# Designs tried in a protein design run: peptides against a protein of PDB entry 2XVC. Part 10

Target 1, 50 residues: chain A of PDB entry 2XVC
Amino acid sequence: ITERELLDYIVNNGGFLDIEHFSKVYGVEKQEVVKLLEALKNKGLIAVES

## One batch from the design tools (peptide; made by RFdiffusion4, then SolubleMPNN)

Design b2_p25_4_s2
Fold by OpenDDE base, seed 5:
Structure b2_p25_4_s2 (fold): chain B 50 residues (1-50), chain A 25 residues (1-25)
Amino acid sequence: as target 1 above (50 residues)
Amino acid sequence: MIKVGKYKIKLTEKGKKYLEEEKAK
């Protein structure tokens, strides 16, 4: 999965992301999802709340 | 550091612009 694809998913899902759920549904390792999120955050593309 | 969990995520203005640029590719 690409950063773009993850970002699209987030937007299409109303901003909600359950990392464990996403991992199971899309067959992506949890650590990979975290890695992508960290990248997006560090690039200043997303704000992670709570 | 982001941990495994459930989050509410917002796009920044930079993020919104990034998506538009990616769609244009």
Scores: peptide ipSAE 0.727, ipTM 0.906, DockQ to the pose 0.894
Fold by OpenDDE base, seed 2:
Structure b2_p25_4_s2 (fold): chain B 50 residues (1-50), chain A 25 residues (1-25)
Amino acid sequence: as target 1 above (50 residues)
Amino acid sequence: MIKVGKYKIKLTEKGKKYLEEEKAK
């Protein structure tokens, strides 16, 4: 999965992301999802809230 | 540091612009 694809998912999911759920549904390793999120955040493209 | 969990994520203005630019490609 690419950063762009993850962004598209996030937008289409109303901004909500459950990393574990996403991993299970899309077959992406949890650590890969985290890596992508950190990259997006570091690039200033997203704000992460909990 | 981002950990495995549930998040609410918002696109910044930079993110919105980035996404539009990517979509245009």
Scores: peptide ipSAE 0.728, ipTM 0.906, DockQ to the pose 0.915
Fold by OpenDDE base, seed 4:
Structure b2_p25_4_s2 (fold): chain B 50 residues (1-50), chain A 25 residues (1-25)
Amino acid sequence: as target 1 above (50 residues)
Amino acid sequence: MIKVGKYKIKLTEKGKKYLEEEKAK
């Protein structure tokens, strides 16, 4: 999965992301999802709220 | 540091612009 694809998913999902759920559904390693999120955040493209 | 969990993500203005630019490619 690419940064763009993850970003698109987030937008289409109303901004909500459950990393564990996403990992299970899409077969992407949890650490890969975290890596992509960190990249998006570090690029200033997203703000993350828990 | 982002950990595994549930998040509410917001696009920044930069993020919105990025998405539009990517879609335009």
Scores: peptide ipSAE 0.728, ipTM 0.906, DockQ to the pose 0.923
Fold by OpenDDE base, seed 3:
Structure b2_p25_4_s2 (fold): chain B 50 residues (1-50), chain A 25 residues (1-25)
Amino acid sequence: as target 1 above (50 residues)
Amino acid sequence: MIKVGKYKIKLTEKGKKYLEEEKAK
C-alpha cells in the first residue's frame, strides 16, 4: 500500500482509522500502517488525534 | 510516535493540496 492509498482510505472513512482493523481487513502489517502514518505526519500532511 | 490504536485523522491544508496534486497526475 502507498501513502496516497492510505490517505485516500482515511479521507473516505471520515478520518477514522483503526490500525488493527485496517491490518486485518487489508492484509497490511500493523507496523507498515504505522510507518506510513508517521511519514504522512512528519511531512505535515495529517494531524493525528486520539 | 504513533502507536497501534484507533485515531481520528484530519488533513492539513498541506495534505489537502498534496491529495489534489496527486489526483491530478
Scores: peptide ipSAE 0.727, ipTM 0.906, DockQ to the pose 0.916

Design b2_p25_6_s2
Fold by OpenDDE base, seed 3:
Structure b2_p25_6_s2 (fold): chain B 50 residues (1-50), chain A 25 residues (1-25)
Amino acid sequence: as target 1 above (50 residues)
Amino acid sequence: MISPDAKYKIKITEKGKEYLKKYKE
């Protein structure tokens, strides 16, 4: 999965992201999801809230 | 610091919104 594909998912899911759930559904390692999120954050494209 | 064992609410920044518009396929 690419950064853009993950970004599209986030938008389509109302901004909510359960990393464990995403990993299970899409077959992407949690570490990879974190890597992509960090990239998006570092590019200033997203802000993360918890 | 993003945790692999967390749930997040992610906000698309203005820069992110512009990015989405510019590179939309």
Scores: peptide ipSAE 0.707, ipTM 0.903, DockQ to the pose 0.869
Fold by OpenDDE base, seed 1:
Structure b2_p25_6_s2 (fold): chain B 50 residues (1-50), chain A 25 residues (1-25)
Amino acid sequence: as target 1 above (50 residues)
Amino acid sequence: MISPDAKYKIKITEKGKEYLKKYKE
């Protein structure tokens, strides 16, 4: 999965992201999801809140 | 720090929106 694909998912899912759920459904390692999110955050494209 | 075991509400920034707009097909 690419940064853009993850960003698209976030948009389509109303901004909600359950990393565990995403990992299970899409077969992507949780560490990879975190890496992509950190990249998006560092680029200033997203703000992350819990 | 983003946790691999967390659930998040993610907001697309204005920069992010511009990014999406730029690459919209």
Scores: peptide ipSAE 0.709, ipTM 0.902, DockQ to the pose 0.887
Fold by OpenDDE base, seed 5:
Structure b2_p25_6_s2 (fold): chain B 50 residues (1-50), chain A 25 residues (1-25)
Amino acid sequence: as target 1 above (50 residues)
Amino acid sequence: MISPDAKYKIKITEKGKEYLKKYKE
């Protein structure tokens, strides 16, 4: 999965991301999802809220 | 720090919106 694909998912899901759920559905390791999110955040493309 | 076991609400920044529009990165 690419950063762009993850970003598109986030947009299409109303900004909500359950990392565990995403990992299960798309077969991507949770660590990889975190890596992509950190990259997006570090690029200033997203702000993460909990 | 982003946790692998968390659920998040993610805001697309203005920069992010521009990126989505232009595919620039």
Scores: peptide ipSAE 0.708, ipTM 0.905, DockQ to the pose 0.710
Fold by OpenDDE base, seed 2:
Structure b2_p25_6_s2 (fold): chain B 50 residues (1-50), chain A 25 residues (1-25)
Amino acid sequence: as target 1 above (50 residues)
Amino acid sequence: MISPDAKYKIKITEKGKEYLKKYKE
């Protein structure tokens, strides 16, 4: 999965992301999801509110 | 720090929205 694909998911899911759920549904390791989120955050593309 | 065992509400920043406009549609 790419940063873009994860970003698209976030948008399509109303901004909500349950990492455990996402991992199970899409077969992506939780660590990888975290890595991508950190990258998106670092690039200033997202803000984690909770 | 983002936890692998957490649930989040994520906001797309203005920069993120610009990014999406450029690369999505």
Scores: peptide ipSAE 0.708, ipTM 0.903, DockQ to the pose 0.867

## One batch from the design tools (peptide; made by RFdiffusion4, then SolubleMPNN)

Design b2_p27_2_s3
Fold by OpenDDE base, seed 2:
Structure b2_p27_2_s3 (fold): chain B 50 residues (1-50), chain A 27 residues (1-27)
Amino acid sequence: as target 1 above (50 residues)
Amino acid sequence: FAEYLLKNPKLKIKLTEKGKKYLEESR
């Protein structure tokens, strides 16, 4: 999964992301999801609110 | 941050203005 694909998912899901759920459904390691989120945050594209 | 996310996996995320612009420009 790419940063863009994760970003698209987040947007399409109303900003909600459950890392555990996402990992199980899409077969992506939780560590990879976190890595992508950190990249998006560090690029200033997203803000994590909760 | 990584440890926090793994411990608190249910997240609410907002696009910044930069993020919104990024998506618009790539569509």
Scores: peptide ipSAE 0.739, ipTM 0.927, DockQ to the pose 0.941
Fold by OpenDDE base, seed 5:
Structure b2_p27_2_s3 (fold): chain B 50 residues (1-50), chain A 27 residues (1-27)
Amino acid sequence: as target 1 above (50 residues)
Amino acid sequence: FAEYLLKNPKLKIKLTEKGKKYLEESR
């Protein structure tokens, strides 16, 4: 999965992301999801709330 | 940040203006 693909998912899901759920459903390692989120955040494209 | 996300995996993510522009330009 790419940064863009994750971003598209986030937008299409109303901004909600459950890393545990996403990992299980899409077969992506949690570490990889986190890595992509860090990249998006570091580029200033997203802000994360929890 | 990574450790925080793993401990708090349910997130609400906001797209910044920069993010919105990025998304628009790539379409």
Scores: peptide ipSAE 0.739, ipTM 0.928, DockQ to the pose 0.952; fails the geometry check
Fold by OpenDDE base, seed 3:
Structure b2_p27_2_s3 (fold): chain B 50 residues (1-50), chain A 27 residues (1-27)
Amino acid sequence: as target 1 above (50 residues)
Amino acid sequence: FAEYLLKNPKLKIKLTEKGKKYLEESR
């Protein structure tokens, strides 16, 4: 999965993301999801809350 | 940040203005 694909998912999901759920459903390692989120955050494209 | 996300996996993510512009320019 790419940064853009994850970003599109987030937008289409109303901004909500459950890393554990996403990992199980899409077969993507949790660490990979986190890596992509960190990249998006570091580029200043997203703000994360929980 | 990574450890925090793994411990608190349910997130509400907001697009910044830069993020919104990025999506528009990437189309």
Scores: peptide ipSAE 0.739, ipTM 0.928, DockQ to the pose 0.941
Fold by OpenDDE base, seed 4:
Structure b2_p27_2_s3 (fold): chain B 50 residues (1-50), chain A 27 residues (1-27)
Amino acid sequence: as target 1 above (50 residues)
Amino acid sequence: FAEYLLKNPKLKIKLTEKGKKYLEESR
């Protein structure tokens, strides 16, 4: 999965992301999802809240 | 940050103005 693909998912999902759920559904390692989120955040494209 | 996200996996993510512009430019 790419940063863009994850970003598209987030937008299409109303900003909601469950890392554990996403990992199970899409077969992506949780740490990979986190890495992508960190990249998006560091680029200033997203703000994350829990 | 990574450890925090793994411990709190349910996230609400906001697209910044920069993010919005990024999407517009790439579409």
Scores: peptide ipSAE 0.740, ipTM 0.928, DockQ to the pose 0.944

Design b2_p27_6_s1 (from b2_p27_6, 9 letters changed)
Fold by OpenDDE base, seed 3:
Formats: structure tokens, sequence, C-alpha cells
Structure b2_p27_6_s1 (fold): chain B 50 residues (1-50), chain A 27 residues (1-27)
């Protein structure tokens, strides 16, 4: 999965991300989801609120 | 048995709560 696909998923879910659910649905490791989030954050595309 | 199943559900719910993030999209 790409950073863009993760970003689109977050937008379509009203800004909510369940990492465990996402990992199970897309077959992506939790660590990979975290890496993609860190990349999006470092690009200034997202902020993690809670 | 029912107490162990309840504990497993509570542990799964706690893991799900810790896994849920609120993301602000800036673009």
Amino acid sequence: as target 1 above (50 residues)
Amino acid sequence: EEEEERRRREEEEERRRKSRLKIKVLV
C-alpha cells in the first residue's frame, strides 16, 4: 500500500485510523502502517491528534 | 470459561482503543 492510499483511507474514514483493523483488512504489518504515517507527518500532510 | 472469554474480549477492546488514532489532514 502507498502513502496516498493510506491518506485516502483516513479521509474517507473521517480522519480515524484503526491500525489493527487496517493491518487485518489490507494485509499490511502494523510497523509498515506506522512508517507510512511517519512519512505523511514528515511531509506535513497530516498531524496525529490522539 | 465465561470469565476467561470476558477477559479476552476486554483485552481485545483495550488493544482496539490503543490502535485507534485521530488524524488531522492538512491538505
Scores: peptide ipSAE 0.517, ipTM 0.849, DockQ to the pose 0.843
Fold by OpenDDE base, seed 2:
Structure b2_p27_6_s1 (fold): chain B 50 residues (1-50), chain A 27 residues (1-27)
Amino acid sequence: as target 1 above (50 residues)
Amino acid sequence: EEEEERRRREEEEERRRKSRLKIKVLV
């Protein structure tokens, strides 16, 4: 999976990301999803609201 | 058996809640 596919998923889900659900749907490890999020954050494309 | 199945569902729901992030898209 690419950063673009993850970003598109987030947009289509109204800014919600369930890492476990996403991991199951795309067959991607949770750690890989976190890495992609960190990359998107570092590029200034997203902010994680906590 | 029903109590164990309830506990498994509650644990799965709690994991899903902890796995859910709110992301602000800046694009």
Scores: peptide ipSAE 0.519, ipTM 0.849, DockQ to the pose 0.742
Fold by OpenDDE base, seed 5:
Structure b2_p27_6_s1 (fold): chain B 50 residues (1-50), chain A 27 residues (1-27)
Amino acid sequence: as target 1 above (50 residues)
Amino acid sequence: EEEEERRRREEEEERRRKSRLKIKVLV
C-alpha cells in the first residue's frame, strides 16, 4: 500500500481517516498507516487537525 | 452478562473514536 492510496482514501472520505478501518480494509498494520501519514505530513501534502 | 456486553460495545466505540483523525488535504 502506497502513500497515494492513503491520500486518495482521505480525499474520498472528506478528510477523515479511521486508522482502524483503513487497517482492516487494506490489511495494513496500524503502525504502517501512521508511518505513511507521517510521510505525507512531512512532504507538506496534509495537515493533521487532531 | 448484559452489563459485560454493554461495556464491550462502549470500549469498541471509544477505540473507534480514538482511531478517527481529521486531516486537511493541502494538494
Scores: peptide ipSAE 0.516, ipTM 0.848, DockQ to the pose 0.811
Fold by OpenDDE base, seed 4:
Structure b2_p27_6_s1 (fold): chain B 50 residues (1-50), chain A 27 residues (1-27)
Amino acid sequence: as target 1 above (50 residues)
Amino acid sequence: EEEEERRRREEEEERRRKSRLKIKVLV
């Protein structure tokens, strides 16, 4: 999964991300999801509100 | 047994709530 694919998923889900659900459905480890989120945040593309 | 099953469901729901993030998209 790329940063772009994760961003598109977040947009299509109204800005909600369930890390456990995403990990189970896409076969991506929670650590990789967090890494992609930090990359998006560092690029100024997202802010984490929770 | 029913109380233990209820407890397991509540623990799973709490875990799912803790894994949910709200993200603001800035693009």
Scores: peptide ipSAE 0.517, ipTM 0.849, DockQ to the pose 0.818

## One batch from the design tools (peptide; made by RFdiffusion4, then SolubleMPNN)

Design b2_p28_1_s1 (from b2_p28_1, 15 letters changed)
Fold by OpenDDE base, seed 2:
Structure b2_p28_1_s1 (fold): chain B 50 residues (1-50), chain A 28 residues (1-28)
Amino acid sequence: as target 1 above (50 residues)
Amino acid sequence: MKLKIRSVEKEKEEEEKKKKEEEELKKK
């Protein structure tokens, strides 16, 4: 999965991401999901609220 | 682990769209 695909998923899911659910559904390791989120955050594309 | 994430890109796009729509309404 790409950063753009992850961002689109977050937007389409009302800004909610369950890392464990996402990892299971998309076959992506939890660590890779976190890395993609960090990249999106560093680009100023997302803010993590909780 | 469930996260709440704000899409800053989407919020900017929606704000710019709203400004353009408001400017078009003021010109009528």
Scores: peptide ipSAE 0.320, ipTM 0.767, DockQ to the pose 0.784
Fold by OpenDDE base, seed 3:
Structure b2_p28_1_s1 (fold): chain B 50 residues (1-50), chain A 28 residues (1-28)
Amino acid sequence: as target 1 above (50 residues)
Amino acid sequence: MKLKIRSVEKEKEEEEKKKKEEEELKKK
């Protein structure tokens, strides 16, 4: 999974991400999902609201 | 854990799209 693929998933899911669900469906470790989110946030591509 | 995330890229794309649509409406 790439940063772009994760961003596209978030957009297509109405801005909602369940890290546990995503990890199970895509076979990506929760830590890797968090790392990708941090990279997207640091690039100013996303803002986490809640 | 369920997160709510804003895509800043998507917000900018939608803002540019609305601006173009408004500009096209004003030219008719």
Scores: peptide ipSAE 0.319, ipTM 0.766, DockQ to the pose 0.784
Fold by OpenDDE base, seed 4:
Structure b2_p28_1_s1 (fold): chain B 50 residues (1-50), chain A 28 residues (1-28)
Amino acid sequence: as target 1 above (50 residues)
Amino acid sequence: MKLKIRSVEKEKEEEEKKKKEEEELKKK
């Protein structure tokens, strides 16, 4: 999965991401999901609210 | 772990769309 695909998933899911659920459904390691989120955050594309 | 995430890109795109629409309305 790419950063763009993860961002689109978050947007389409109303801004909610369950890292554990996402990892299970997409077969992506939790650490890779966190790394993609950090990259999106560092690019100023997302803000984590809670 | 469940996170609430805001798409800053989408918010900026929506703000830019509103500005363009307002400019088009002012040109009529």
Scores: peptide ipSAE 0.320, ipTM 0.767, DockQ to the pose 0.728
Fold by OpenDDE base, seed 1:
Structure b2_p28_1_s1 (fold): chain B 50 residues (1-50), chain A 28 residues (1-28)
Amino acid sequence: as target 1 above (50 residues)
Amino acid sequence: MKLKIRSVEKEKEEEEKKKKEEEELKKK
């Protein structure tokens, strides 16, 4: 999965992401999801609210 | 773990759309 695909998923899901659910559904390790989120955050493309 | 995330890219795109719409309204 790419950063863009993850961002599009977040947008399409109303800004909600369950890392555990996403990991199970997409077959991506939880740590890889976190790395992609960190990359998106570092690019200023996302802000984590809660 | 459930997170709530803002798409800053999407917010900027929506703000730009609102500015264009407001500019079009001011030109009429």
Scores: peptide ipSAE 0.319, ipTM 0.766, DockQ to the pose 0.780

Design b2_p28_1_s3 (from b2_p28_1, 12 letters changed)
Fold by OpenDDE base, seed 5:
Structure b2_p28_1_s3 (fold): chain B 50 residues (1-50), chain A 28 residues (1-28)
Amino acid sequence: as target 1 above (50 residues)
Amino acid sequence: SKLKIVSIEEKKKEEEKRKEEEEKKLKE
């Protein structure tokens, strides 16, 4: 999955992400999901509130 | 385990849209 795809998923999911659930559904390691989130955050595309 | 994530990209798009609308009204 790409950063753009993850961002689109988050937006279309109301701004929510369950890493455990996402990992299972998309077959992506939780560590990889976190890596993608870090990249999005570092690019100023997202902020984590909770 | 569930994260609340704010899309800065979407917020900036909304802000830009708002500013365009305000500019439009100002020039009317």
Scores: peptide ipSAE 0.211, ipTM 0.669, DockQ to the pose 0.767
Fold by OpenDDE base, seed 3:
Parts: structure tokens; C-alpha cells; sequence
Structure b2_p28_1_s3 (fold): chain B 50 residues (1-50), chain A 28 residues (1-28)
């Protein structure tokens, strides 16, 4: 999965992301999801509220 | 483990779209 695909998923889910759920559904390791999130955050595309 | 993510990109796009729509309506 790409950063763009993850971002689109988050937007389409009302800004919510359950890492554990996402990992299971898309077959992506949790650490990879976290890596992508950090990349998006570093680029100023997202902010983690809670 | 549900996270709340704020999409800064989408907020910027929404703001731009709103301005364009307002301008369009004003010209009509």
C-alpha cells in the first residue's frame, strides 16, 4: 500500500484509523502502517489527534 | 486502538473548493 492509498482510506473513513483492524483487513504489518503514518505526518499531510 | 487523524490536505482542498464555488455563484 502507498501513502496516497492510506491517506485516501483515512479520509473516506471520516478521519479515523484503527491500525489493528486495517492491518488485518489489508494484510499490512502494523509497523508498516505506522511507518506510512509517520511519513504522512512528516510531510504535513496529517496530524494525529488521539 | 482507533486513531483520530486530521487530514490537512483535505481541509486545504475543501477551503479552495468553497472559494471557487462562491466565486462561481457571484458571477451568475
Amino acid sequence: as target 1 above (50 residues)
Amino acid sequence: SKLKIVSIEEKKKEEEKRKEEEEKKLKE
Scores: peptide ipSAE 0.210, ipTM 0.670, DockQ to the pose 0.712
Fold by OpenDDE base, seed 2:
Structure b2_p28_1_s3 (fold): chain B 50 residues (1-50), chain A 28 residues (1-28)
Amino acid sequence: as target 1 above (50 residues)
Amino acid sequence: SKLKIVSIEEKKKEEEKRKEEEEKKLKE
């Protein structure tokens, strides 16, 4: 999965992301999801509130 | 494990569209 795909998922999911659930559904390792989130955050595309 | 994430990109686009709409109304 790409950064853009993850971002689109978050937007389409009302701004919520359950890493555990996402990992299971999309077959992506949790650490990879976190890595993608960090990339999005570093690019100023997202901010984590919780 | 659920995170609340704010899409800054979407907010920026939304604000831009709002400004464009207001500008369009002003020119009508």
Scores: peptide ipSAE 0.209, ipTM 0.670, DockQ to the pose 0.747
Fold by OpenDDE base, seed 1:
Structure b2_p28_1_s3 (fold): chain B 50 residues (1-50), chain A 28 residues (1-28)
Amino acid sequence: as target 1 above (50 residues)
Amino acid sequence: SKLKIVSIEEKKKEEEKRKEEEEKKLKE
């Protein structure tokens, strides 16, 4: 999973992300998902709203 | 568990497109 792939997923999912669900469905460790989110946030590509 | 994430990239793209369309209308 790449940052671009995760970003595209978030956009295509209406901006919603369930880390637990995503991890189970896509076989990505939760820690890796969080790592990618932090990278996206640090690049100013996303902001966590709620 | 479910997060609401705002894609700033997409918002910027939307804004850019809107500006371009507005500019196009002004030139026509």
Scores: peptide ipSAE 0.212, ipTM 0.669, DockQ to the pose 0.737

Design b2_p28_1_s4 (from b2_p28_1, 15 letters changed)
Fold by OpenDDE base, seed 4:
Structure b2_p28_1_s4 (fold): chain B 50 residues (1-50), chain A 28 residues (1-28)
Amino acid sequence: as target 1 above (50 residues)
Amino acid sequence: MKLKITSIKEEEEKKKKEEEEKLKKLKE
């Protein structure tokens, strides 16, 4: 999965992301999801709230 | 871990805003 694909997912999911759920459903390692999120955050494309 | 993405920007919008900030700092 790409950064853009993850971003699109987040948008289509109302701005929410459950890393655990996403990992299970889409077969992406949690570490990879976090990596992609960090990339998006570092580019200033997203802001994250826990 | 559940996250809420509080802001989402298109890359073009981000670049535009960044350029505006650079211009603002240059004028100061």
Scores: peptide ipSAE 0.156, ipTM 0.614, DockQ to the pose 0.420
Fold by OpenDDE base, seed 5:
Structure b2_p28_1_s4 (fold): chain B 50 residues (1-50), chain A 28 residues (1-28)
Amino acid sequence: as target 1 above (50 residues)
Amino acid sequence: MKLKITSIKEEEEKKKKEEEEKLKKLKE
């Protein structure tokens, strides 16, 4: 999965992301999801709240 | 872990940020 694909998923999911759920459904390692999120955040494309 | 994405930049803002990052790297 790419940063763009993850971003599109988040948008289409109402701005919510469950890392555990996403990992299971899409077969992506949790650490990879986090890596992509960190990249998006560091680029200033998103802001995250937990 | 459940997360809420509180801000998502529009396409124009994404492009702006991309240009800023390119400029930043150029100056380094």
Scores: peptide ipSAE 0.153, ipTM 0.617, DockQ to the pose 0.411
Fold by OpenDDE base, seed 3:
Structure b2_p28_1_s4 (fold): chain B 50 residues (1-50), chain A 28 residues (1-28)
Amino acid sequence: as target 1 above (50 residues)
Amino acid sequence: MKLKITSIKEEEEKKKKEEEEKLKKLKE
């Protein structure tokens, strides 16, 4: 999955992301999800709260 | 882990702002 696909998912999901759920649904490793999130954050495209 | 993305910028909006910032730097 790409950064863009992840971003689109987040937007379409109301700004929420369950990393574990996403990992299972898309068959993407948690580390990869985190990597993509960090890339989005570093690009200033998202801000996250946990 | 559940996250709330509190701010999301559209790609087009970011590109526009980036171009605007580049333009500002050129005019300085």
Scores: peptide ipSAE 0.156, ipTM 0.614, DockQ to the pose 0.420
Fold by OpenDDE base, seed 1:
Structure b2_p28_1_s4 (fold): chain B 50 residues (1-50), chain A 28 residues (1-28)
Amino acid sequence: as target 1 above (50 residues)
Amino acid sequence: MKLKITSIKEEEEKKKKEEEEKLKKLKE
């Protein structure tokens, strides 16, 4: 999965992301999801709240 | 782990800002 695809998913999911759920559904390792999120955050594209 | 994305910047907004800044630098 790409950063853009993850971003689109977040937008289409109302701004919510469950890493555990996403990992299971899309077959992406949790570590990879976190890396993509951090990349998006570092680029200033998103702000994250847990 | 459940997360809420509190803000999302459009990639096109960033592109626009970068282009504007490049244009401003050319005016200097």
Scores: peptide ipSAE 0.158, ipTM 0.617, DockQ to the pose 0.423; fails the geometry check

Design b2_p28_3_s1
Fold by OpenDDE base, seed 3:
Structure b2_p28_3_s1 (fold): chain B 50 residues (1-50), chain A 28 residues (1-28)
Amino acid sequence: as target 1 above (50 residues)
Amino acid sequence: MKLKIKVTEKGKKYLEEEKKKKELLEKL
């Protein structure tokens, strides 16, 4: 999965992301999801609220 | 872990531009 694809998922899911659920459904390892989130955050594309 | 994420205006613009790039590639 790419940064774009993850960001698109977040937008279309109302801003909510369950890392455990996402990992299971899309077959992406949790550490990869976290890596992509860190990249998005560092680029100023997202902010984690809770 | 369940997260609530705010997508910034910069993020929304980025997403739109990336989608346009993908669309262009599909036309080749």
Scores: peptide ipSAE 0.611, ipTM 0.863, DockQ to the pose 0.810
Fold by OpenDDE base, seed 2:
Structure b2_p28_3_s1 (fold): chain B 50 residues (1-50), chain A 28 residues (1-28)
Amino acid sequence: as target 1 above (50 residues)
Amino acid sequence: MKLKIKVTEKGKKYLEEEKKKKELLEKL
């Protein structure tokens, strides 16, 4: 999965992301999801609210 | 782990630009 695809998922899910659920559904390791989130965050594309 | 994420204006613009790029490539 790409950064764009993850960002699109977040938008379409109202900003909510369950890493465990996402990992299971899309077959992506949890650490890879976190890596993508860190990339998005470092680029200033997202901010984690809670 | 459940997160609430804010997509910044920069993020929204990025997403739209990337979608346009993908659409263009699909038309080739």
Scores: peptide ipSAE 0.612, ipTM 0.863, DockQ to the pose 0.842
Fold by OpenDDE base, seed 1:
Structure b2_p28_3_s1 (fold): chain B 50 residues (1-50), chain A 28 residues (1-28)
Amino acid sequence: as target 1 above (50 residues)
Amino acid sequence: MKLKIKVTEKGKKYLEEEKKKKELLEKL
């Protein structure tokens, strides 16, 4: 999974992301999802609201 | 853990640009 792919998923899911669900469905480790989110956040591409 | 994420305007522009890049590369 790439940063672009994760961002696209978030957009298409109305901004909602369940890390546990995503990890199970896409076979991506939870820590990898978190790393991608942190990268997106650090680049100013997303902000975590809740 | 369920998160609500805001995609910034910068993020939206980035996504469109990356999609265009991917589309261009796929056509080569």
Scores: peptide ipSAE 0.612, ipTM 0.864, DockQ to the pose 0.843
Fold by OpenDDE base, seed 4:
Structure b2_p28_3_s1 (fold): chain B 50 residues (1-50), chain A 28 residues (1-28)
Amino acid sequence: as target 1 above (50 residues)
Amino acid sequence: MKLKIKVTEKGKKYLEEEKKKKELLEKL
C-alpha cells in the first residue's frame, strides 16, 4: 500500500482508521500502517485528532 | 487502535495531484 492509497482510504472512511481492523482486512502489517501515517503527518498532510 | 484523522487542505490537494499522476502513468 502507498501513502496515497492510505490517505484515500482515510478520506473515504470519514477520517476514521482502526489500525488493527485495517491490517486484518487489507493484509498490511500494523507497523507499516503506522509508518505510512508518520510519513503523512511529517509531510503535513494529516493531523491525528484522537 | 482506533484513530480519528484530520486530512489537511494540503493533504487533499496532494491526494488529487497523486491521483492525476497515477492516471497519467497508466496512459503511458
Scores: peptide ipSAE 0.612, ipTM 0.864, DockQ to the pose 0.800

